# Peptides against a protein of PDB entry 4Z63, part 19

Target 1, 334 residues: chain A of PDB entry 4Z63
Amino acid sequence: LCLGMNDLTGNIPEDLFHLKRLNLLGIQENRLSGSLSREIRNLSSLVRLDVSWNLFSGEIPDVFDELPQLKFFLGQTNGFIGGIPKSLANSPSLNLLNLRNNSLSGRLMLNCTAMIALNSLDLGTNRFNGRLPENLPDCKRLKNVNLARNTFHGQVPESFKNFESLSYFSLSNSSLANISSALGILQHCKNLTTLVLTLNFHGEALPDDSSLHFEKLKVLVVANCRLTGSMPRWLSSSNELQLLDLSWNRLTGAIPSWIGDFKALFYLDLSNNSFTGEIPKSLTKLESLTSRNISVNEPSPDFPFFMKRNESARALQYNQIFGFPPTIELGHNN

## One batch from the design tools (peptide; made by RFdiffusion4, then SolubleMPNN)

Design b1_p9_6_s2 (from b1_p9_6 with S1P H2S)
Fold by OpenDDE base, seed 3:
Structure b1_p9_6_s2 (fold): chain B 334 residues (1-334), chain A 9 residues (1-9)
Amino acid sequence: as target 1 above (334 residues)
Amino acid sequence: PSFISSVEL
């Protein structure tokens, strides 16, 4: 049953929960309000539940133990409060959980040893506090993780060295500290292609350790951190780099010539730093800027990117990396 | 002046 993108108001009719053969319930992009009914438990054949972009409030009901086939739960952009229900945090069937842009709070806890099918997690823009959950690497299929705009004080857990499934990671604006430790840990994530760390590590030094290596890194965003240091030499070994944003830092020294050796680099923002010297002539030879053959069919994060052009403007949403125009931004350097 | 993030700022 798909009823998305209407002006539906009120609550879900109770008789809808008698549909025991229902595999898909989509009621997204409406004005549905009140609590999400516990009677969802009666939908024992449910594979996909989409309640996103509504006015739902209260706690998410603890009924996911009665939903043994549920693979997709989409609840982004609601007024949900409380924690993740225990049955949801233990779901062995769940592949994707999206609860981005809610009012969920407390310590983030997932039973990753039970969540054997979880591949995508979006909890961005919530009120979670404490530390990053050390057991996330036990979610052996978890590839996409957005935890941005929560209050995860401290460092990236050492256990994330074992996060082999991790491909797309977003931690923007989460009060993280120790960029040297974070990069030293995350380099062990052999499948990591996208790393977004914007608005963390305030005033720290960007590490220039030649022992750091990100083999499959395609997207690195570490903007608006006030980072000191220079262009890191370790980044030159990330031969698959497509997008680099280090804007709004305090980086110094020359832009190195090896930045033009990245065959796939189509988006470069080094603006609002303190870089000096000449613009490398190698940037004029970037194959990705001269050829239209950027493969649009590459896997992308499930979480959107946002670009804020002006302080007063709403951020533009980009659902795919290739939605960004080919860009070289070197403005506002000394 | 722009920068990329994974959240609406």
Scores: peptide ipSAE 0.399, ipTM 0.915, DockQ to the pose 0.881
Fold by OpenDDE base, seed 2:
Parts: sequence; structure tokens; C-alpha cells
Structure b1_p9_6_s2 (fold): chain B 334 residues (1-334), chain A 9 residues (1-9)
Amino acid sequence: as target 1 above (334 residues)
Amino acid sequence: PSFISSVEL
């Protein structure tokens, strides 16, 4: 049953929960309100539940043990409160959980040893607090993780050295500290292609440790951290780099010539730093900026990117990395 | 000057 993209109001009719053979319920992009009924438990054949972009409130019901086929739960952009229900945090069937832009709170806890199918987790823009869950690497299929805009005080857990499934990771604006530790841990994530760390590590030094290596890194965003230091030499080994944003930091020194050796680099923002010297002539030879063949068919994060042109502007949403125009921003380096 | 994030800020 697909009823998305309408002007539906009120609660879900209880009789809808008598549809025991229903595999898909999509009611996204409506004005549905009230609590999400516990009677969703009666939908024992449910594979996909999409309640996103509504006015739902209250706690998410603890009934996911009665939904043994549920693979997709989309609840982004609602008013949900409380924690992740225990049955949801233990779901062996769940592949994707999207609860971005809610009011969920407390400590984030997932039973990753039970969540054997979880591949995508979006909990961005919630009220989770405490530390990052150390057991996330036990989610052996978890590739896409957005935890941005929560209050995860402290450091990236040491256990994330074992996060081999991790491909796309966002922690933007999550009150993280110790960038040196974070990068030293996350370099062990051999499948990591996208790393977004904007608005963390406030005023720390960007490590220039040549022992750091991110083999598969395509997207690095560490903007608006007020980071000190220089362009990190370790980044020169990330030969697949496509997008680099280090804007709104306090980085100094020269822009190194090796920045022009990235064959796939189509977006470079080093703006609003304190870089000095000449613009590397190698930047004028970036193949990605001269060639029309941007390979649009690469796997991308499930979470959108947002570009904020200034502190007062509304962010522009980009659903894919290749939605960004080819860019070299070197402005505001005084 | 712009910056990228994964959240609407």
C-alpha cells in the first residue's frame, strides 16, 4: 500500500493494521500525526515501512519482534521521541534504519550482534547523547552510517579500527574531540570511501603524520573545525580522492603541488583558511576538470550532503557527490 | 565561502 506524497491527515486507521499480508506500507510525505500505533505488530508480513516526512510523535512502539520480515524502516523527518525500541535495536531482519531528523534521545544502543543484516543507519539530527557506541563494528554488514548532529561527546572508539564494513561515515557536528585519534582509528577502515567530520574537533591540529593512510578515500570533508596545521602529507596517498573540503579552518603554509596529482579530484574547497604562497600549477592540469567523463555510476552514501554557501544561507541538498559542480575554491586565504 | 556537511545546518 503506497499512499505517499498526499495531504493525508490524522492517524492511520486501525483497520489498516488488519492487512496481515501487507509487504509494503508507504505513507511518507503526508501530514499524518499522533503516535505510531502499536498495531503495526499485526503487519507480520511487512518488509518495508515508510512513515517519513510526517507529523508523527511519541515513542516508536516496541513491536519489531513481531515484524520478522522487516528490512526497511524509514521514519525520517518526524517528531519521534525516546530511544530506539529494544526490539528494533535487536532486529535480525532490518537492513536499513532511517530515523534522521527526529527528537530521539538518550544513549545510542544497538545490539549489533543481533542486527546481522543492518547495512545502512541514518540517525542524523537527533538528540542522542553520551559516547559513540563501541559495538557498531559488530554490525558486520554496516556500510552507511550517519550519526551527524547528535551530541556524542568524546573520541571515536578504538573498536572502530575493526569497522571493516564501514564505507560511508558522517559525524558532522557531533561534539567529537581528538582528530588525531579519530583519523588514526578510521584509517583501519579499509572500505572507507566517504568521511564527513565537519563541525568537530574545534581548534585542534590537523595531524601531518605520514603513517596515516586512507587507501580508498574518495570524499573527505573536514570543514569548519577551525583546525590548525598544514595540508596533511598523508592525504597525498589517497589516489582515489574525488572531493576535498577543508574550508573554514585555520590551515597554514603552502598548497602542495601533489594536490594536482589526484586524477579524480573534481571538487576542492580550501577556502577560508590561511594558506600562503603560489597556487600550484598542477591544479591547472587536473584531468577530472578537463575531461567530461565523470563516472556517475559509483556507489554513493545513502545520506545526502548539504552545502552551506554562508552561515546565514539555507543549505543546498546534494543527493550524490557528482551533484556538486566541478569546483576549485581557494578564496579567503589571507 | 561554502562548506559541506551531511546535515542541514
Scores: peptide ipSAE 0.420, ipTM 0.925, DockQ to the pose 0.927
Fold by OpenDDE base, seed 4:
Structure b1_p9_6_s2 (fold): chain B 334 residues (1-334), chain A 9 residues (1-9)
Amino acid sequence: as target 1 above (334 residues)
Amino acid sequence: PSFISSVEL
């Protein structure tokens, strides 16, 4: 049953929960309100539940043990409160959990040893607090992780050295500290292609350690951190780099010539730093900007990106990396 | 001057 993208109001009719053969319930992009009914438990054949972009409130019901086929739960952009219910945090069937832009709170806890199918987790823009859960690497299929705009104080856990499944990681605006430790840990994530760390590490030094290596890194965003230091030499070994945003930092020194050697680099933002010297002539030879043959069919993060063009402007949402225009931004350097 | 984030700013 797909009823998304309407102006439906009120609650879900209780008789809808009698549909024991229902595999897909999509009621997203409506004005549905109140609590999400516990009677969802009666939908024993449910594979996909999409309640996103509504006015739902209260706690998410602890009924996911009665949903043995549930693979997709989308609840983004609601008013949900409380924690992740225990049955959801233990779901062996769940592939994707999206609860972005809610009011979920407390310590984030997932039973990753039970969540054997979890591949995508979006909990961005919630009220989770405490530390990042050390056991996330035990979610052996977890590739996409958005935990941005929560209050995860402290450092990236050392256990994330073992996060082999991690491909797309977003931690923007999560009160993280120690960028040197974070990068030193995350370099061990052999499948990491996208790393977004904007609005963390306030005033720290960007490490220039040649021992750091991100083999598969395609997207690095570390904007608006007030980072000090220079362009990091270790980044020159990330041959697959497509997008680099280091804007709104306090980076100094020259822009190195190796920045133009990235064959796939189509988006570069180094604006609002303190870079000096000449613009590297190698930037004029970026193959991605001279040839239109960028393969658009690359896997992207499940989480959206946001670009804020001006401090007063609304952020523009980009659902794909290739939605960004080819860009070289070097403005507002000294 | 823009910057990218994974959150609505």
Scores: peptide ipSAE 0.405, ipTM 0.919, DockQ to the pose 0.910
Fold by OpenDDE base, seed 5:
Structure b1_p9_6_s2 (fold): chain B 334 residues (1-334), chain A 9 residues (1-9)
Amino acid sequence: as target 1 above (334 residues)
Amino acid sequence: PSFISSVEL
């Protein structure tokens, strides 16, 4: 049943929960309000539940043990409060959980040992507090993780050295500390292609440790951290780099010539730093900017990117990395 | 400021 993208108001009719054969319920992009009914437990055949972009409030009902086929739960952009219910945090069927832009709170806890199918987790823009859950690497299929804009504190857990499934990771604006430890841990994530760390590590030094290596790194965003240091030499070994944003830091020294050796680098923002010297001539030879045929068919994060071009504008949403225009931004380095 | 994030700014 697909009722998305309407002006539907009020609650879900209780009789809808008698639809025992329903595999897909999509009621997204409406004005549905009140609590999400516990009677969703009656939808025992449910594979996909999309309640996103509504006015739902209250706690998410603890009924996911009665939904053994549920693979997709989309509840982003609602007013949900409380925690992740225990049955949801233990769901063996769930592939994707999106609860971005809610009011969920408390300590983030998932039973990753039970969540054997979880591949995508978006909990960005919530009120989760405490530390990052050390057991996330036990989610052996977890590829996409957005935990951005939560009130996490401390460091990336040492256990994330074993996060082999991790490909896309965002922690933007989550009060993280110790960038040196974070990078030293996350370099062990052999499948990590996208790393977004914007608005963390406030005033720390960006490590220039040549022992750091990110083999498959395509997207690195570490903007607006007030980071000190220089362009990190370890980044020169990330030969697959496509997007680099280090803007709004306090990085100094020269822009190194190796920045132009990245064949796939189509987006570079080094603006609002303290870089000195000449613009590397190698930047004029970036194959991605000179060639017409960029293969656009690469896997992207499930979480969107946002760019705010000016203070008065709303942030632009980019659902795909290739939605960004080819860019070299080196402005405001004085 | 113009910068990339995974959250609405």
Scores: peptide ipSAE 0.392, ipTM 0.910, DockQ to the pose 0.778

Design b1_p9_6_s3 (from b1_p9_6, 4 letters changed)
Fold by OpenDDE base, seed 4:
Structure b1_p9_6_s3 (fold): chain B 334 residues (1-334), chain A 9 residues (1-9)
Amino acid sequence: as target 1 above (334 residues)
Amino acid sequence: PSWVSSVEL
C-alpha cells in the first residue's frame, strides 16, 4: 500500500493494521500525526515501512520483534522522541534504518551482534548523547552510517579500527574531539570511501604525517573545524579522491602541486583558510574538469549532502556526490 | 564561501 506524497492528515486507521499480508506500507510525505500505533505489530508480513516526512510524535513502539520480515524502516523527518526501541535495536531482519531528523534522545545503543543484516543507518539530526557506540563494528554489514548533528562527545572509539564494512561515514557537527586519533583509527577502515567530519575538532591541528593512509577515499569533508596546520601530505596517496572540502579552517602554507594529480577530483573547496603562495598550475590539468564522462553508476552514500554557499543561505541538498557542480573554490585565503 | 555537510545546518 503506497499512499505517499499526499496531504493525508490525522492518524493511520486502526483497520489498516488488519492487513496481515501487507509487505509494503508507504505513507511518507503526508501530514499524519499522533503516535505510531503499536498495532503495527499486526503487520507480520511487513518488509518495508515508510512513515517518513510526517508529523508523527511520541516514542517509536517496541513491536519490531513481531515484524520478522522487516528490512526497511524509514521514519526520517518526524517528531519521534525517546530512544530506539529494544526490539528495533535487536532486529535481525532490518537492512536499513532511517530515523534522521527526529528528536530521539539518550545513549545510542544497538545490539550489533543481533542486527546481522543492517547495512544502512541514518540517525543524523537527533538528540543522541554520550559517546559513539563502541560496538558499531560488530554490525558486520553496516556500510552507510550517518550520525551527524548529535552530541557524541569525545573521540572516535578505538574499536572502529575493525569497522571493515564501513564505506560511508558522517559525523558532521557531533561534538567530536581529537582529529589525529579519529583519522588514525578510521584509516584502518579499508572500505571507507566517504568521510564527513564538518563542524568537529574545533581549533585542533590537522595531522600531517606519512603514517596516515586512506586507500579508497573518494570524499573527504572536514569543513568549519577551525583546523590549523597545512595541506596534509598523506592525502596525496588517496588517488581516488573526487571531492575535497577543507573550507572554513585555519590551514596555512602553500596549496601543493599534487592536488592537481587527482584524476577524479571534480570538487575542491579550500576557501576561507590562510593558504599562501601561487595557485598550482596542475589544477588547470584536472582531467575531471576537462573531459568528465561521469559514470552515473557509482555507489553513493544513502544520506544526503548539504551545501551552504554562505552563512545566511539555505543549504542546498544533494542526494549524490555527482550532483555537486564541478568546483574549484580558493577564495578568502590570506 | 561554501561548505559541505551531511546535515542541514
Scores: peptide ipSAE 0.348, ipTM 0.904, DockQ to the pose 0.917
Fold by OpenDDE base, seed 2:
Parts: sequence; C-alpha cells; structure tokens
Structure b1_p9_6_s3 (fold): chain B 334 residues (1-334), chain A 9 residues (1-9)
Amino acid sequence: as target 1 above (334 residues)
Amino acid sequence: PSWVSSVEL
C-alpha cells in the first residue's frame, strides 16, 4: 500500500493493521500525526515501512520482534522521541534504518551481533548523547553510517579499526575530539570511500603523518573545524580522491603541487584558510575539470550532502557526489 | 565561502 506524497492527516486507521499480507506500507510525505501505533506488529509480512516526512510523535513502538521480514524502516523527518526500541536494536532482518531528523535521545545502543543484515544506518540530526557505540564494527554488513548532528562526546572508538564494512561515514557536527586519533583509526577501514567530519575537532591540528593512508578515499570533508597545520602529505596517496573540502579552517603553508595529480578530483574547496604562495600550475591540468566524462555510475552514500555557501544561507542538498558542480574554491586565503 | 556537510545545518 503506497499512500505517500498526499495531504493525509490524523492517525493511521487501525483497520489498516489487519492487512496481515501487506509487504509494503508507504505513507511518507503526508501530515500524519500522533503516535506510531503498536498495531504495526500485526503486519507480520511487512518488508518495508516508510513513515518518513510526517508529524508522528511519541516513542517508536517496541514491536519489531513481531516483524521478522522487515528490511526497510524509514522514519526520517518526524517528531519521534525516546530511544531505539530494543526489538529494533536487535532486528536480524533489518537492512536499512533511517531515523534522521527526529528527537531520539539517550545513549545509542545497537545489538550489532543480532543485526546481521544492517547495511545502512542514518541517525543524523537527533539528540543521541554519550559516546559512539564501540560495537558498531560488529554490524558486519554496515556500509553506510550517518551519525551527524548528535552529541557524541569524546573520540572515535579504537574498535573502529575493525570496521571493514564501512564505506560511507558521516560524523559532521557531533562534538568529536582528537582528529589525529580519529584518522589513525579510520585509515584501517579498507572500504572507506566517503568521510565527512565537518564541525568537529575545533581548533585541533590536522595531522601531517606520512604513515596515514586512505587507499579508497574518494570524498574527504573536514570543513569548519578551525584546524591548524598544513595540507596533509598523507592525502597525496589517496589517488581516487574526487571531492576535497577543507574550507573554513586555519590551514597554512603552500597548496602542494600534488593536488593537481588527482585525476578524479572535480571538487576542491580550500577557501577560508590561511594558505600562502602561488596557486599550483598542476590545478590547471586537472583531467576531471577538462574532460566532460564524469563517471556518474559510482556508488554513493545513502545520506545526502549539504553545501552551505555561507553561515546564513540555507544549505543546498546534493543527493549524489556528482551533483556537485566542478569547483575550485581557493578564495579568502591570506 | 562554502562548506560541505551530511546534515542540513
């Protein structure tokens, strides 16, 4: 049953929960309100539940043990409160959980040893607090992780050295500390292609350790951290780099010539730093900016990117990395 | 002056 993209109001009719053979319930992009009924437990054949972009409130019901086929739960952009229900945090069937832009709170706890199918987790823009869950690497299929805009105090857990499934990771604006430790840990994530760390590590030094290596890194965003230091030499080994944003930091020294050696680099923002010297002539030879064929067919994160052109502007949403215009921003350097 | 994030800020 797909009733998305309407002007539906009120609660879900209780009689809808008598549909025991229902595999898909999509009621997204409506004005549905109230609590999500516990009677969703009666939908024992449910594979996909999409309640996103509504006015739902209260706690998410703890009934996911009665939904043994549920693969997709989309609840982004609602008013949900409380924690992740125990049955949801233990779901062996769940492939994708999107609860972005809610009011979920408390310590983030997932039973990753039970969540054997979890591939995508979006909990961005919630009220989770405490530390990052150390057991996330036990989610052996977890590829896409957005935990941005929560309050995860402290450092990236050492256990994330074992996060082999991780490909797309965002921790933007999550009160993280120790960028040197974070990068030293995350370099062990052999499948990591996208790393977004914007609005963390406030005033720390960007490490220039030549032992750091991110083999498959395509997207690095570490903007608006007020980071000190220079362009990190370790980044020169990330030959697949497509997007680099280090804007709104306090980085100094020259822009190195090796930045022009990135054949796939189509978006470069080094703006609002303290870089000095000449613009590398190699930047004028970037193949990605001269060739029309950007390969649009690469896997992307399940979470959107947002580009904020200034502190007062609304962010522009980009659903794909290749939605970014080819850009070289070197402005506002001294 | 732009910056990228994964969240609407």
Scores: peptide ipSAE 0.367, ipTM 0.911, DockQ to the pose 0.943
Fold by OpenDDE base, seed 3:
Structure b1_p9_6_s3 (fold): chain B 334 residues (1-334), chain A 9 residues (1-9)
Amino acid sequence: as target 1 above (334 residues)
Amino acid sequence: PSWVSSVEL
């Protein structure tokens, strides 16, 4: 049953929950309000639940133990409060959980040993607090993780050295500290292709440790951290780099010539730093900017990117990395 | 300011 993208108001009719053969319930992009009914438990055949972009409030009902086939739960852009229900945090069937842009709070806890199918987690823009959950690496299929715009004070857990499944990770604006530790841990994530750390590590030094290595890194975003230091030499070994944003820092020194050796680099933002010297001539030879044939068919994060061109402007949403225009921004290096 | 994030900033 797909009733998304309407102006439906009020609650879901209770009789809808009598549909025991229902595999898909999509009621997204409406004005549905009140609490999400516990009677969802009666939908024992449910594979996909999409309640996103509504006015739902209250706690998410603890009924996911009665939904043994549920693979997809989308609840983004609602008014949900409280924590992740225990049955949801223990769901062995769930592949994707999206609860982005809610008011969920407390300590983030997932039973990753039970969540054997979880591959995508979006909890961005919530009110989670405390520490990052140390047991996330126990979610052996978890590839996509957005935890951005929460209040995860402190450091990236040491356990994330073992996060072998991690491919796409965003922690932007999460009150994180110790960038040196974070990078030193996350370099062990051999499948990590996308790393977004914007608005963390306030005023720290960007490490220039040549022992750091990100083998498969395609996207690095560490913008608006007021980071000190220079262009990190370790980044030169990330031969697959496609997008680099280090804008709005306090980085100094020269832009190194190796920045033009990245064959796939199509988006470079080093703006609003304190870089000096000449623009590397190698940037004029970037194959990605000279050749039209960028392979657009690469896997992307499930979470959208946002680009904020001006403080007063609304952020532009990009659903794919290749949605970014080919860009070299070196402006405002004063 | 122009910067990228995974969230609306």
Scores: peptide ipSAE 0.348, ipTM 0.904, DockQ to the pose 0.849
Fold by OpenDDE base, seed 1:
Structure b1_p9_6_s3 (fold): chain B 334 residues (1-334), chain A 9 residues (1-9)
Amino acid sequence: as target 1 above (334 residues)
Amino acid sequence: PSWVSSVEL
């Protein structure tokens, strides 16, 4: 049953939950309000539940043990409060959980040993506090992780060295500290292609350790951190780099010539730093900007990107990496 | 200021 993208108001009729053969319930992009009914438990055949973009409030019901076929739960952009229900945090069937842009709070806890099918997690823009869950690497299929805009104070856990499934990771604006430790840990994530760390590590030094290596890194975003240092030499070994944003830092020195050797680099933002010297002539030879043959069909994160052009403007949403316009931004340097 | 994030900041 798909009733998304309407002006439906009020609560879900309880009789809808008598549809025991229902595999898909989509009621997203409405004005549905009140609590999400516990009677969702009656939908024992449910594979996909989409309640996103509504006015739901209260706690998410702890009924996911009665939903053994549930693979997709989308609840983003609601007023949900409390924690992740225990049955949801232990769901062996769940592939994707999206609860972005809610008011969920407390310590984030997932039973990753039970969540054997979880491949995508979006909990961005919530009120989770404490530390990052050290057991996230136990979610052996977890590929896409957005935990941005939560209050995960402290450092990236050492256990994330073992996060082999991790491909797309965002921690933007999560009050993280110790960028040197974070990069030193995350370099062990051999499948990591996208790393977004914007608005963390405030005033720290960007490490220029030649021992750092991100072999498969395609997207690196570490903007608006007030980072000191220079363009990191270790980044020159990330030959697959497509998007680099280091804007709004305090980076100094020259822009290295090797920045133009990235064959796939189509988006570069180094603006609002303290870079000096000449613009590398190698940037004028970027194959991605000179040739029309960009592979648009590459896997992207499940979480959207946002580009904020100024402090007062609304961010532009980009659902795919290749939605970004080809860009070289070097403005507002010295 | 232009910067990228995974959230509307």
Scores: peptide ipSAE 0.367, ipTM 0.909, DockQ to the pose 0.878

